# Peptides against a protein of PDB entry 6B9H, part 11

Target 1, 151 residues: chain A of PDB entry 6B9H
Amino acid sequence: AELCESLLTWIQTFNVDAPCQTVEDLTNGVVMAQVLQKIDPAYFDENWLNRIKTEVGDNWRLKISNLKKILKGILDYNHEILGQQINDFTLPDVNLIGEHSDAAELGRMLQLILGCAVNCEQKQEYIQAIMMMEESVQHVVMTAIQELMSK

## One batch from the design tools (peptide; aimed at target 1 Q124 Q138)

Design b2_p13_4 (made by RFdiffusion4)
Pose (drawn by RFdiffusion4):
Structure b2_p13_4 (pose): chain A 151 residues (1-151), chain P 13 residues (1-13)
Amino acid sequence: as target 1 above (151 residues)
Amino acid sequence: SEEVTEFFENLLE
């Protein structure tokens, strides 16, 4: 905890098309998919993004379907591009995210996305950008990075 | 504050 909201502030720095003001705005997976495309457009390309349904509304089943595709993408990216540098022992429970808007599980998904950003080809720029954020957010990001980089 | 700064400077290496 204290992970989800700090990482929401970080997500907001990407200024993606979908709304990203609330925890609920993240539960359908669209903002997360758009952020991944910004992190690595060569991997999270248009063909990949097309698989994420927009205009989900309150359909939690579709939220879960989207989130499973996002998590599948992150895990594949970790294996195929990042050499398993992101710790994936505990997977976020995307069913709880869709069924209960569980912010803690959402925080874990956002931590995996942060892991992608700090290990991608543009990791220098992403780290430099974090260094400009509020200190309280940086401290939480620091803790999240320590966890996701440890073995 | 110093620990957070040192962490991110080191992360850049």

Design b2_p13_4_s1 (made by RFdiffusion4, then SolubleMPNN; from b2_p13_4, 6 letters changed)
Fold by OpenDDE base, seed 2:
Structure b2_p13_4_s1 (fold): chain B 151 residues (1-151), chain A 13 residues (1-13)
Amino acid sequence: as target 1 above (151 residues)
Amino acid sequence: SSEVKQFFQQLLQ
């Protein structure tokens, strides 16, 4: 999916420790958890990160378990820190991500992380970084943000 | 595009 591919490119700019080259690399949630920690290390601290299993392999049940924790973290962050500035009307299906590597649903998950980045305390830095990306990626990101901000 | 540029500039405000 176009959303997933563009946001994968965006995720890669975080330079996390976990491999993040393909859609499959993101399905275990480890990359996403590390990205969230970079976005707000005070909230997504080591105690939170330690809840995410790092050696998952192809175990889709473990993937889904991680993804559920990450989704909950994002939603809690939106409520407790961001003041519900993003729209969670349509949530990603983490079962489809974990079991089938569904790119469309993964795109939705990455979109929520994008919402965290552009609304966090360091939002200016993340927005400026996006403005330096390829125009085609910027356009997709713009549309994704607009969708998040609409209530 | 100018539309995208304007969007992010406004978002920075």
Scores: peptide ipSAE 0.687, ipTM 0.948, DockQ to the pose 0.947
OpenDDE base, seeds 1, 3, 4, 5: peptide ipSAE 0.687, 0.684, 0.685, 0.684; ipTM 0.948, 0.947, 0.947, 0.947

Design b2_p13_4_s2 (made by RFdiffusion4, then SolubleMPNN; from b2_p13_4, 4 letters changed)
Fold by OpenDDE base, seed 1:
Structure b2_p13_4_s2 (fold): chain B 151 residues (1-151), chain A 13 residues (1-13)
Amino acid sequence: as target 1 above (151 residues)
Amino acid sequence: SSEVKEFFLELLE
């Protein structure tokens, strides 16, 4: 999926410790959790990060467990810190991500993380970083942000 | 493109 591919490229700019080269690398949620910690380490602190299991391998049940925690964290962050309500009708299906590596649903998950980055305290720095990416990626990111803003 | 650049510049405001 175009959205997932572009946002994967964006995720790679965070230089997290976990492998983040493929769609499959993101399905266990570890990369996403580390990215969220970079976005707001006061909210997504070490205690929060420690709830995300590492070394899950191909265990889709453990992947889904991690993804549910991450999605919960994103929703709570938007409500408690960003003062935004997220439309529940557009939430990613974490079961499809964990069980089948569904790129479309993974794209939606990464889109929520994008929403956190461009609305957080350091939003200026993240927006400026996006402006340094390839134009084709910037266009997809722009569309993704516009979709978030319209809902 | 100019559209993309302008979008992010406005987002920075």
Scores: peptide ipSAE 0.682, ipTM 0.946, DockQ to the pose 0.856
OpenDDE base, seeds 2, 3, 4, 5: peptide ipSAE 0.682, 0.680, 0.680, 0.680; ipTM 0.945, 0.945, 0.945, 0.945

Design b2_p13_4_s3 (made by RFdiffusion4, then SolubleMPNN; from b2_p13_4, 5 letters changed)
Fold by OpenDDE base, seed 1:
Structure b2_p13_4_s3 (fold): chain B 151 residues (1-151), chain A 13 residues (1-13)
Amino acid sequence: as target 1 above (151 residues)
Amino acid sequence: SEEVKKFFQELLK
């Protein structure tokens, strides 16, 4: 999926500690959790991050457990901090991500994280960083943001 | 493109 691949490229700009080279690398939620902590470390603090299990391996049940926590965190952040500035009507199916590495659903998850980044306190820095990416990636990111804002 | 650049410039406002 083009959305997933472009947002994977975007996720890689965060330089998190966890491997983040492939779609499969993102399915356990660890990269996403680390990215969220970078976006807002006061909200996604160490206590929050510690609830995400590392060393998941291929255990799809543990992946889904992590992904559910991350999705809840995103939704709570959107409600409590961002004041519902992004639309969460179309939620990713974390079961498909965890069990089948579904790229389309993973793309939707990363899109929600994108929404957090472009609406957070440091949104200016994240938007400017996006503007430095490849043109093709910028276009996909633009479309993804528009979808969040116009639904 | 100019369209993309304009979008992000507006988003920065």
Scores: peptide ipSAE 0.705, ipTM 0.955, DockQ to the pose 0.908
OpenDDE base, seeds 2, 3, 4, 5: peptide ipSAE 0.704, 0.702, 0.703, 0.701; ipTM 0.955, 0.955, 0.955, 0.955

Design b2_p13_4_s4 (made by RFdiffusion4, then SolubleMPNN; from b2_p13_4, 4 letters changed)
Fold by OpenDDE base, seed 1:
Structure b2_p13_4_s4 (fold): chain B 151 residues (1-151), chain A 13 residues (1-13)
Amino acid sequence: as target 1 above (151 residues)
Amino acid sequence: SKEVKEFFQKLLE
C-alpha cells in the first residue's frame, strides 16, 4: 500500500531505537510507541511506554495487545490533548495488523500518528521536516492529512 | 509540486 510505504518512510525520520525498516517491523507496535513518545513525551511518558511489551517476536496475540494499547493512547491523546482536532471515525483494525501484517490497516494506524504529529505542540517542526522529504512522499502525506481533516 | 508546497505552508499558518 502506497500510504503505508510513504508513512513508513516518514516514521523512519524519527530515528527510534527499534528496527523500523519494514512493514513487519511495525506490526508489534514498539516503533509506533517510541514515535509517540517523541511526539509528546509528557503524555506518552515512561510509564505509558512501559506498558508496551518488547521482545514480542512473532506472537500475534502480543502484537495485537500492544496495538490496542497504542490505538487507545492515540484516541485518548486526541480527546484529552488535541481536543479532537483529527477525525477518528475510520479506525485501523489492529487484529489484521497483528495477525496478518495488513499494510492497509497499518497505513491507517500510521495516519493517526501523523495526525498527532501535525497537531501537537511541536507541529511546526514536524511539518517542516515533512517538507524536506521526497516529493512523492510529501504528496501522500498531504493526502493523508487532508483525509483526517475533512472527514 | 506547487500544490504540495502551498498546502504545507498553509498548514504552518
Scores: peptide ipSAE 0.702, ipTM 0.954, DockQ to the pose 0.911
OpenDDE base, seeds 2, 3, 4, 5: peptide ipSAE 0.702, 0.701, 0.701, 0.701; ipTM 0.954, 0.954, 0.954, 0.954

Design b2_p13_5 (made by RFdiffusion4)
Pose (drawn by RFdiffusion4):
Order: C-alpha cells, then sequence, then structure tokens
Structure b2_p13_5 (pose): chain A 151 residues (1-151), chain P 13 residues (1-13)
C-alpha cells in the first residue's frame, strides 16, 4: 500500500488518451495499455493495442479480459525483451481488480508497468523524469523499484 | 544504471 496512488501520479505523467484521474479509471486496462505503448511502441504496437476493448463501462468481465491481455503482454515483454529482470513471483490478481476495484492489486500491476519503463530502451529518460516528481512519490517509486528488481 | 543508482542513493540518504 501507498503504491497504487503514487504510481497513479506516475501514470498521469504519460498523458495518455483515456481518463486516468481515479483508481476506477484504471480498472478496465485501457490506460495501462496506452502507457505500455508509450513505453515501448515497437513491442506494444497498434496490433497489440487493438486487442484491448474500449468503452467497457461497468462490465467487469470485460475488464478482466482486458487486464489478462495486459498482464500477458507485460510478462511476455519481461521474458522476451527484458531477460526476466522484473520480479514476477507474485502476479497481480486481475480478477480482484475487475470484480472489486482492488487498489492493492492495481498497485502491483502498476509496479510491473513501472518495471517495464525503468528497464526499457528509454529507461534513462523515464528515471530522469521520476527524479523531477514530488519527493513523496519518488520514495514510493524507489521502494517499488527495489522490490521489482530484486531476485 | 547510473541514473537509477543515483536516484536510489538519494532516496536512501
Amino acid sequence: as target 1 above (151 residues)
Amino acid sequence: DAALDEFLTHMES
């Protein structure tokens, strides 16, 4: 905890098309997919993004379907591009995210996305950008990175 | 990564 909201502020720095003001705004997976495209458009390309349904509303089943696709993408990216540098022993429970808007599980998913950003080809720029954020957010990001980089 | 090391050292201090 104290992970979800700090990482929401970080997500907001991407200024993606979908709304990203609340925890609920993240539960359908669209913001997360758009952020992943910004992190690595060569991997999270348009063909990949097309698989993420927009206009989900309150349909938690579709939220879950989207989130499974996002998590599948992150895990594949970790394996195929990042050499398993992101710790994936504990997977976020995307069913709880969809069924209960569970912010803690959402925080874990956002932590995986942060892992992508700090290990991608543009990791230098992403780290420099974090260094400009509020100290309270940086400290939470620091903790999140320590966890996700450890073995 | 040097930028990450710098960032982590700063937050730990």

Design b2_p13_5_s1 (made by RFdiffusion4, then SolubleMPNN; from b2_p13_5, 8 letters changed)
Fold by OpenDDE base, seed 1:
Structure b2_p13_5_s1 (fold): chain B 151 residues (1-151), chain A 13 residues (1-13)
Amino acid sequence: as target 1 above (151 residues)
Amino acid sequence: SPLLEQFLQRMQS
């Protein structure tokens, strides 16, 4: 839960169009997709983003569908663009995120997005932004990055 | 990344 809350704060720094104030706001994947587009708009382009259903409401089946597409995008991005800079890591259970708003699994999903940010072409910009965060949040984010690098 | 490494080093201290 601590990981999820800190990474939610980090996600909010992207200022995406979709609501991103609560854990529940992230469960449909729309915020995540918009964040990924900001991280690398050439890869996560409009055609990719258009595959993510908006306005899914409480439909957990549609949430899971979105989350599966996003997870695939993250994995493909790491393989095709980042050159496997992030080693095999425990994958989030998107079913638990979509169906039950599981904060622990959501934290792991956001951690993968964090991995994309700190390894992308503009990684220096994102690293510096993290270094400007509140100390307690920064510590959790840094720990999450370290875990990604060590696994 | 040097910045990332510096970032992580502070966490280790």
Scores: peptide ipSAE 0.164, ipTM 0.783, DockQ to the pose 0.815
OpenDDE base, seeds 2, 3, 4, 5: peptide ipSAE 0.147, 0.155, 0.158, 0.162; ipTM 0.781, 0.779, 0.781, 0.786

Design b2_p13_5_s2 (made by RFdiffusion4, then SolubleMPNN; from b2_p13_5, 7 letters changed)
Fold by OpenDDE base, seed 4:
Structure b2_p13_5_s2 (fold): chain B 151 residues (1-151), chain A 13 residues (1-13)
Amino acid sequence: as target 1 above (151 residues)
Amino acid sequence: SPLLEEFLEKMKS
C-alpha cells in the first residue's frame, strides 16, 4: 500500500535501533515502540517500552500482543496528552498486521504514529522534517495527516 | 510542494 510505503520511509527517518527496512520489520511492533519513545520519551518511557517484547521472531501471537499494547499506548497518548479523540477513526486491525503483515492495516497504524508526531511537544520539528522529505512521500503524509484531523 | 508547505505551515500555527 502506498500509505504504508510512504510512512515506512518516514519511520526510517527516526533512525531507531531496530531493523526498519521492510514491512515485515514493523510487524512485531518494536520499531513502532522505539519511534513512539523518540516522539515523547516522557510518556513512552522505558517502563512502557519494556512491555514490548523483543525477539518475537515469527510468533504472530506475540506480534499481535505487542501491537495491541502499542495501539493502546497511541490511543491513550492521544486522549491523555494530545487531547484529541480518534475513537471515531478507523483503527488498524492489529491481528491482520501481526498474522498476515497486512500493509494496509500497518499503514493505518503508522498513520496513528504520524498523528502523534505532528501533535506532540516537538511537532514543529517533525513538521519541518516532513517538509524536507521527497515530494511523493510528502503528498502521502499530508493526505494521511488531513485524514486524521478530519475525523 | 507548495500545497503541502502551506498545509504544514497551518499545522504549525
Scores: peptide ipSAE 0.300, ipTM 0.858, DockQ to the pose 0.131
OpenDDE base, seeds 1, 2, 3, 5: peptide ipSAE 0.236, 0.287, 0.297, 0.297; ipTM 0.810, 0.851, 0.855, 0.856

Design b2_p13_5_s3 (made by RFdiffusion4, then SolubleMPNN; from b2_p13_5, 8 letters changed)
Fold by OpenDDE base, seed 5:
Structure b2_p13_5_s3 (fold): chain B 151 residues (1-151), chain A 13 residues (1-13)
Amino acid sequence: as target 1 above (151 residues)
Amino acid sequence: SPLLEQFLKKMEE
């Protein structure tokens, strides 16, 4: 999916320790957890990160377990820190991500992380980084942000 | 994109 491909490119700008070159690399949630820690290390602290299993392999049940924890963290962060209301009817299906590597649902998950970045304490830093991206990617990111703000 | 830049600048406010 175009959304997933563009947001994968955006995720790669964080330069996390975990491999993040393909859609499959993101399905275990480890990259996403490390990105969230960079966004707000006080909230997504080491204790939170340690709840995410790093040695998952191809076990889709473990992937889904990690993804559920990450989604909960994102929703709690939006409620407790950002003061934002998320539309529960459009949440990503983490079962499809973990079991089938569904790119469309993964794109929706990454979109929620994008929402955290552009509304966090360091939002200006992340907004400026988006302004430096390739134009085709910028257009997709802009549309994704606009959709989030309309919810 | 000029449109994106304008949109993102407004978000910084």
Scores: peptide ipSAE 0.192, ipTM 0.800, DockQ to the pose 0.126
OpenDDE base, seeds 1, 2, 3, 4: peptide ipSAE 0.130, 0.112, 0.175, 0.190; ipTM 0.763, 0.760, 0.788, 0.797

Design b2_p13_5_s4 (made by RFdiffusion4, then SolubleMPNN; from b2_p13_5, 7 letters changed)
Fold by OpenDDE base, seed 4:
Structure b2_p13_5_s4 (fold): chain B 151 residues (1-151), chain A 13 residues (1-13)
Amino acid sequence: as target 1 above (151 residues)
Amino acid sequence: SPLLQEFLQKMQS
């Protein structure tokens, strides 16, 4: 999916420790958790990150467990910190991400992380970074932000 | 992208 591909490119700009080259690399949630910690380390602190199991391999049940925690973290962050700055809409199906590496659903998950970045304390920094990305990626990112904020 | 820049500028305001 174009959304997933563009947001994967965006995710790669965070330079997290976990491998993040493919869609499959993101399905265990470790990259996403590390990205969220970079976005707001005070909220997504080490205690939060430690709840995400590493080295899950191909265990889709563990992937789903991680993804559920991450999704909850994102939603809680929006409620508790961001004041619901993103609009409610269809949430990603983490079961499809964990079990089938569903790119469309993964794209929606990454879109929620994008929402965290463009609304966090350092939102201006992330917005400026997005403005320096390739135009094709920018277009998808813009559309994704619009969907989050203007439904 | 001018379109994105305009959009993001609006977000900043």
Scores: peptide ipSAE 0.265, ipTM 0.848, DockQ to the pose 0.133
OpenDDE base, seeds 1, 2, 3, 5: peptide ipSAE 0.211, 0.199, 0.240, 0.262; ipTM 0.806, 0.799, 0.835, 0.847

Design b2_p13_6 (made by RFdiffusion4)
Pose (drawn by RFdiffusion4):
Order: C-alpha cells, then sequence, then structure tokens
Structure b2_p13_6 (pose): chain A 151 residues (1-151), chain P 13 residues (1-13)
C-alpha cells in the first residue's frame, strides 16, 4: 500500500487519451494499455492495442478480459524484451481488480508497468522524469523499483 | 532525501 496512489500520479504524467483521475478510471485496462504503447510503441503497437475494448463501463467481466490481455502483454514483454528483469513471482489478481476495484492489486499491476518503463530502451528518460516528481512519490517509486528488480 | 536521489542516480549508470 501507498503504491497504488503514488503510481497513479506517475501514470498521470503520460497524459494518455483515456481518463485517469481515479482508481476506478484504471480498472478497465484502457489507461494501462495506452501507457504501455507510450513506453514501447514497437512492442505494444496498434495491433496490440486494438485488442483492448474501450467503453467498458461497469462490465466487470470485460474489465477482467482487458486486464488479462494487459498482464499477458507485460509478461511477454518481460520475457521477450527485458530478459526477465521484472520480478513476476506474485502476479496481480486482475479478477479482484475487476470485481472489487482492489487498489492493492491495481498497485501491483502499475508496479509491473513501472518496471517496463525503467527497463525499456527509454529507461533513462523515464528515470529522469521520475526525478522531477514530488519527493513523496519518488520514495514510493524507489521502493517499488527495489522490489521489482530484486530476484 | 539524499538516499532517494542517490538511488535514482545509480539507476542512470
Amino acid sequence: as target 1 above (151 residues)
Amino acid sequence: SDEVESFFESLLE
């Protein structure tokens, strides 16, 4: 905890098209998919993004379907591009995200996305951007990176 | 503060 909201502030720095003001705004997977495209458009391309349904509303089943596709993408990216540098021993429970808007599980998903950003080809720029954020957010990001980079 | 700054500087190495 203290992970979800700090990482929400970090997500907001991407200024993606979908709304990203609340925890609920993240539960359908669209913001996360758009952030992944910004992190690595060569991998999370338009063909990949097209698989993420927009206009989900309160349909938690579709939220879960989207989130499973997002998690599948992150895990594949970790394996195929990042050489398994992101710790994936504990997967976020995307069913709890969809069924209960579980912020803790959402925080875990956002931590995986942060892992993508700090290990991608543009990791220098992403780290430099974090260094300009509020100190409280940086400290939480530091803790999250330590966890996700450890073996 | 210094620990957090040093942590992010180390990632840039």

Design b2_p13_6_s1 (made by RFdiffusion4, then SolubleMPNN; from b2_p13_6 with D2E E5R S6K; failed a check: near_copy:native)
Amino acid sequence: SEEVRKFFESLLE

Design b2_p13_6_s2 (made by RFdiffusion4, then SolubleMPNN; from b2_p13_6, 5 letters changed; failed a check: near_copy:native)
Amino acid sequence: SSEVRAFFQSLLQ

Design b2_p13_6_s3 (made by RFdiffusion4, then SolubleMPNN; from b2_p13_6, 5 letters changed; failed a check: near_copy:native)
Amino acid sequence: MEEVRAFFQSLLE

Design b2_p13_6_s4 (made by RFdiffusion4, then SolubleMPNN; from b2_p13_6, 6 letters changed; failed a check: near_copy:native)
Amino acid sequence: MEEVRQFFQSLLS

Design b2_p13_7 (made by RFdiffusion4)
Pose (drawn by RFdiffusion4):
Structure b2_p13_7 (pose): chain A 151 residues (1-151), chain P 13 residues (1-13)
Amino acid sequence: as target 1 above (151 residues)
Amino acid sequence: SDEVKDFFESLLE
């Protein structure tokens, strides 16, 4: 905890098309998919993004379907591009995100996305950008990175 | 504050 909201501020720095003002705005997976495309458009390309349904509303089943696709993408990226540098022992429970808007599980998903950003080809720029954020957010990001990079 | 700053500088190495 204290992970979800700090990482929401970080997500907001991407200025993706979908709304990203609240925890609920993140539960359908669209903002997360758009952020992943910004992190690595060569991997999270248009063909990949097309699989993420927009206009989900309150349909938690579709939220889960989207989130499973996002998590599948993150894990594949970790394996195929990042050499398993992101710790994936504990997977976020995407069913709880969809059924209960569970911010803690959402925080775990956002930590995986942070992991992608700080290990991608543009990791220098992403780290430099974090260094400009509020100190409170940086401290939480620091803790999150320590966890996701450890073995 | 210094620990957080040093941490992020170390990632840039």

Design b2_p13_7_s1 (made by RFdiffusion4, then SolubleMPNN; from b2_p13_7 with D2K D6E E9L)
Fold by OpenDDE base, seed 1:
Structure b2_p13_7_s1 (fold): chain B 151 residues (1-151), chain A 13 residues (1-13)
Amino acid sequence: as target 1 above (151 residues)
Amino acid sequence: SKEVKEFFLSLLE
């Protein structure tokens, strides 16, 4: 999926410790959790990060467990910190991500993380970083942000 | 493109 591919490229700019080269690398949620910690380490602190299991391998049940925690964290962050309500009708299906590596649903998950980055305290830095990316990626990111803003 | 750049600049305002 175009959205997932572009946002994967964006995720790679965070230089997290976990492998983040492929769609499959993101399905266990570890990369996403580390990215969220970079976005707001006061909210997504070490105690929060420690709830995300590492070394899950191909265990889709453990992947889904991690993804559910991450999604909950994103929703809580938007409500408690960003003062935004997210439309529950458009939430990613973490079961499809964990069980089948569904790129479309993964794209939706990464889109929520994008929303956190461009609305957080350091939004200026993240927006400026996006403006340094390839134009084709910027266009997809722009569309993704516009979609979030319209909901 | 100009459209993309202007969009992100608008987010910085």
Scores: peptide ipSAE 0.713, ipTM 0.954, DockQ to the pose 0.876
OpenDDE base, seeds 2, 3, 4, 5: peptide ipSAE 0.712, 0.711, 0.710, 0.711; ipTM 0.954, 0.954, 0.954, 0.954

Design b2_p13_7_s2 (made by RFdiffusion4, then SolubleMPNN; from b2_p13_7, 5 letters changed; failed a check: a repeat of another design)
Amino acid sequence: SSEVRAFFQSLLQ

Design b2_p13_7_s3 (made by RFdiffusion4, then SolubleMPNN; from b2_p13_7, 6 letters changed; failed a check: near_copy:native)
Amino acid sequence: SEQVRQFFLSLLQ

Design b2_p13_7_s4 (made by RFdiffusion4, then SolubleMPNN; from b2_p13_7, 4 letters changed; failed a check: near_copy:native)
Amino acid sequence: SEEVRQFFQSLLE

Design b2_p13_8 (made by RFdiffusion4)
Pose (drawn by RFdiffusion4):
Structure b2_p13_8 (pose): chain A 151 residues (1-151), chain P 13 residues (1-13)
Amino acid sequence: as target 1 above (151 residues)
Amino acid sequence: MTSQEFFEELLAS
């Protein structure tokens, strides 16, 4: 905890098309997919993004379907591009995100996406950008990175 | 370790 909201501020720095003001705005997976495309458009390309349904509303089943696709993409990226540098021993429970808007599980998903950003080809720029954020957010990002990079 | 020191080390890596 104290992970979800700090990482929401970080997500907001991407300025993606979908709304990203609240925890609920993240529960359908669209913001997360758009952020992943910004992190690595060569991997999270348009063909990949097309699989993520927009206009989900309160349909928690579709939220889960989207989130499973996002998580599948993140794990594949970790394996195929990042050489398993992101710790994936504990997977976020995407069913709880969809069924209960569980911010803690959402924080875990956002931590995986942060892991992608700090290990991608543009990791230097993403780290430099974090260094400009509020100190409170940086400290939480620091803790999140320590966890996700450890073995 | 401060966050600044951490991010400097991370950036250098």

Design b2_p13_8_s1 (made by RFdiffusion4, then SolubleMPNN; from b2_p13_8 with S3P E8Q)
Fold by OpenDDE base, seed 1:
Structure b2_p13_8_s1 (fold): chain B 151 residues (1-151), chain A 13 residues (1-13)
Amino acid sequence: as target 1 above (151 residues)
Amino acid sequence: MTPQEFFQELLAS
């Protein structure tokens, strides 16, 4: 999926500790959790991050468990910190991500994280960083943000 | 609009 591939490139700019080179690398949620901590370490603190299981391997049940926690964290962050309403019908299916590595649903998950970045306290820095990316990636990111804002 | 224009507007919001 184009969205997933572009946002994977964006995720890579965070330079997190976990491997983040492939779609499969993102399916266990560890990269996503580390990215969220960078976005807002006061909210996604060490206690929150420690709830995400590492070293899950190919255990899709553990992947889904992590992804559910991450999705909840994103939704809570949007509600409690960003003051934004998120439509439930547009939420990513974390079961498809964990069990089948569904790139389209993974793209939706990363899109939610993108929403956090461009609305957080440090949104200026993240927007400026996006503006330094490849033009094709910028276009996809722009479209993704527009979609979020239109909901 | 171009991404550059979009992100400039986003920065100004």
Scores: peptide ipSAE 0.740, ipTM 0.962, DockQ to the pose 0.905
OpenDDE base, seeds 2, 3, 4, 5: peptide ipSAE 0.740, 0.738, 0.738, 0.738; ipTM 0.962, 0.961, 0.962, 0.962

Design b2_p13_8_s2 (made by RFdiffusion4, then SolubleMPNN; from b2_p13_8 with T2S S3P E8Q)
Fold by OpenDDE base, seed 1:
Structure b2_p13_8_s2 (fold): chain B 151 residues (1-151), chain A 13 residues (1-13)
Amino acid sequence: as target 1 above (151 residues)
Amino acid sequence: MSPQEFFQELLAS
């Protein structure tokens, strides 16, 4: 999926510790959790991050467990910190991500993380970083943000 | 609009 591929490229700019080269690398949620911690380390603190299982392998049940925690964290962050700046949105199916590596649903998950980045306290820095990316990626990111924030 | 224009507006919001 175009959304997933572009947002994977965006995720790679965070330089997290976990491998993040492929769609499959993202399906266990570890990269996403580390990215969220970078976005807001006060909210997604070490205690929060420690709830995410790192040694998951191909266990799709553990992947789904992680992804559910991450999705909850994103939703809670939007409610508690961002003040519901993101409109009611179709949530990603984390079961499809964990069990089938569904790229479309993974793209939706990354889109929610994008929403956190462009609305957080350091949103200026993240927006400026996006503006340094390839034009084709910028276009997809723009569309993704518009979808999240349009009324 | 172009991404450049969009993100400039987003920065100003």
Scores: peptide ipSAE 0.740, ipTM 0.961, DockQ to the pose 0.908
OpenDDE base, seeds 2, 3, 4, 5: peptide ipSAE 0.739, 0.738, 0.738, 0.738; ipTM 0.961, 0.961, 0.961, 0.961

Design b2_p13_8_s3 (made by RFdiffusion4, then SolubleMPNN; from b2_p13_8, 4 letters changed)
Fold by OpenDDE base, seed 4:
Structure b2_p13_8_s3 (fold): chain B 151 residues (1-151), chain A 13 residues (1-13)
Amino acid sequence: as target 1 above (151 residues)
Amino acid sequence: MSPKEFFEQLLAS
């Protein structure tokens, strides 16, 4: 999906330690967890990150477990820190991400992370960084943010 | 609205 590909490009700008070149690389949640830690290391601290299992391989059950934790973290962050309510009816299906590497659902997951970035303490810096990306990517990101803000 | 305009507005909000 275009959303997933554009946001994958965005995710790559974080330069996390975990491999983040493909959709499959993101399905275990490790990259996403590391990105969230960069976004707000005080909230997504070491203790939080340590709950995300690494080296899960192709175990989709472990992937889903990680993704559920990450999704919960994102939702809690929005509620507790950002003061934002996310529409539960449009939440990503982490089962499809973990088991089938569903790009559309992964895109929605990354969209939530995007929401964290553009609303966090360093939101100005993240927004400015997005403005330096390719215009086509900026379009997708813009639409993604607009959709989030409408929820 | 262009992305530039959108993000400029977002920065201002």
Scores: peptide ipSAE 0.736, ipTM 0.961, DockQ to the pose 0.909
OpenDDE base, seeds 1, 2, 3, 5: peptide ipSAE 0.735, 0.735, 0.733, 0.734; ipTM 0.961, 0.961, 0.961, 0.961

Design b2_p13_8_s4 (made by RFdiffusion4, then SolubleMPNN; from b2_p13_8, 5 letters changed)
Fold by OpenDDE base, seed 4:
Structure b2_p13_8_s4 (fold): chain B 151 residues (1-151), chain A 13 residues (1-13)
Amino acid sequence: as target 1 above (151 residues)
Amino acid sequence: MSPKEFFEQLLAE
């Protein structure tokens, strides 16, 4: 999916420790968790990150477990810190991500993370960084933000 | 709206 592809490119700008070259690399949630920690290390602290299992392999049940925790973290962050500035009308299906590496649903998850970045304390820096990306990626990101923050 | 215009607007919020 175009959304997933563009947001994967965006995720790669974070230079996290976990491999993040493919859609499959993101399905265990480890990259996403590390990205969230970079976005707000005070909220997504080491205690939070330690709840995400890193040695998951191909175990889709463990992937789903991680993804559920990440999704909960994102939703809680939006409620507790960002004042619910995202549209949660359509949440990603973490089962499809974990079990089937569903790119469309993964895109939705990354979209939520994008929402965290463009609303967090360092939102200005993240927005400016996005503005330095390829125009085609910027366009997809723009659309994703518009959808996410729409009423 | 171009991405540039959008993000400039977003920065202004």
Scores: peptide ipSAE 0.730, ipTM 0.959, DockQ to the pose 0.979
OpenDDE base, seeds 1, 2, 3, 5: peptide ipSAE 0.727, 0.728, 0.727, 0.727; ipTM 0.959, 0.959, 0.959, 0.959

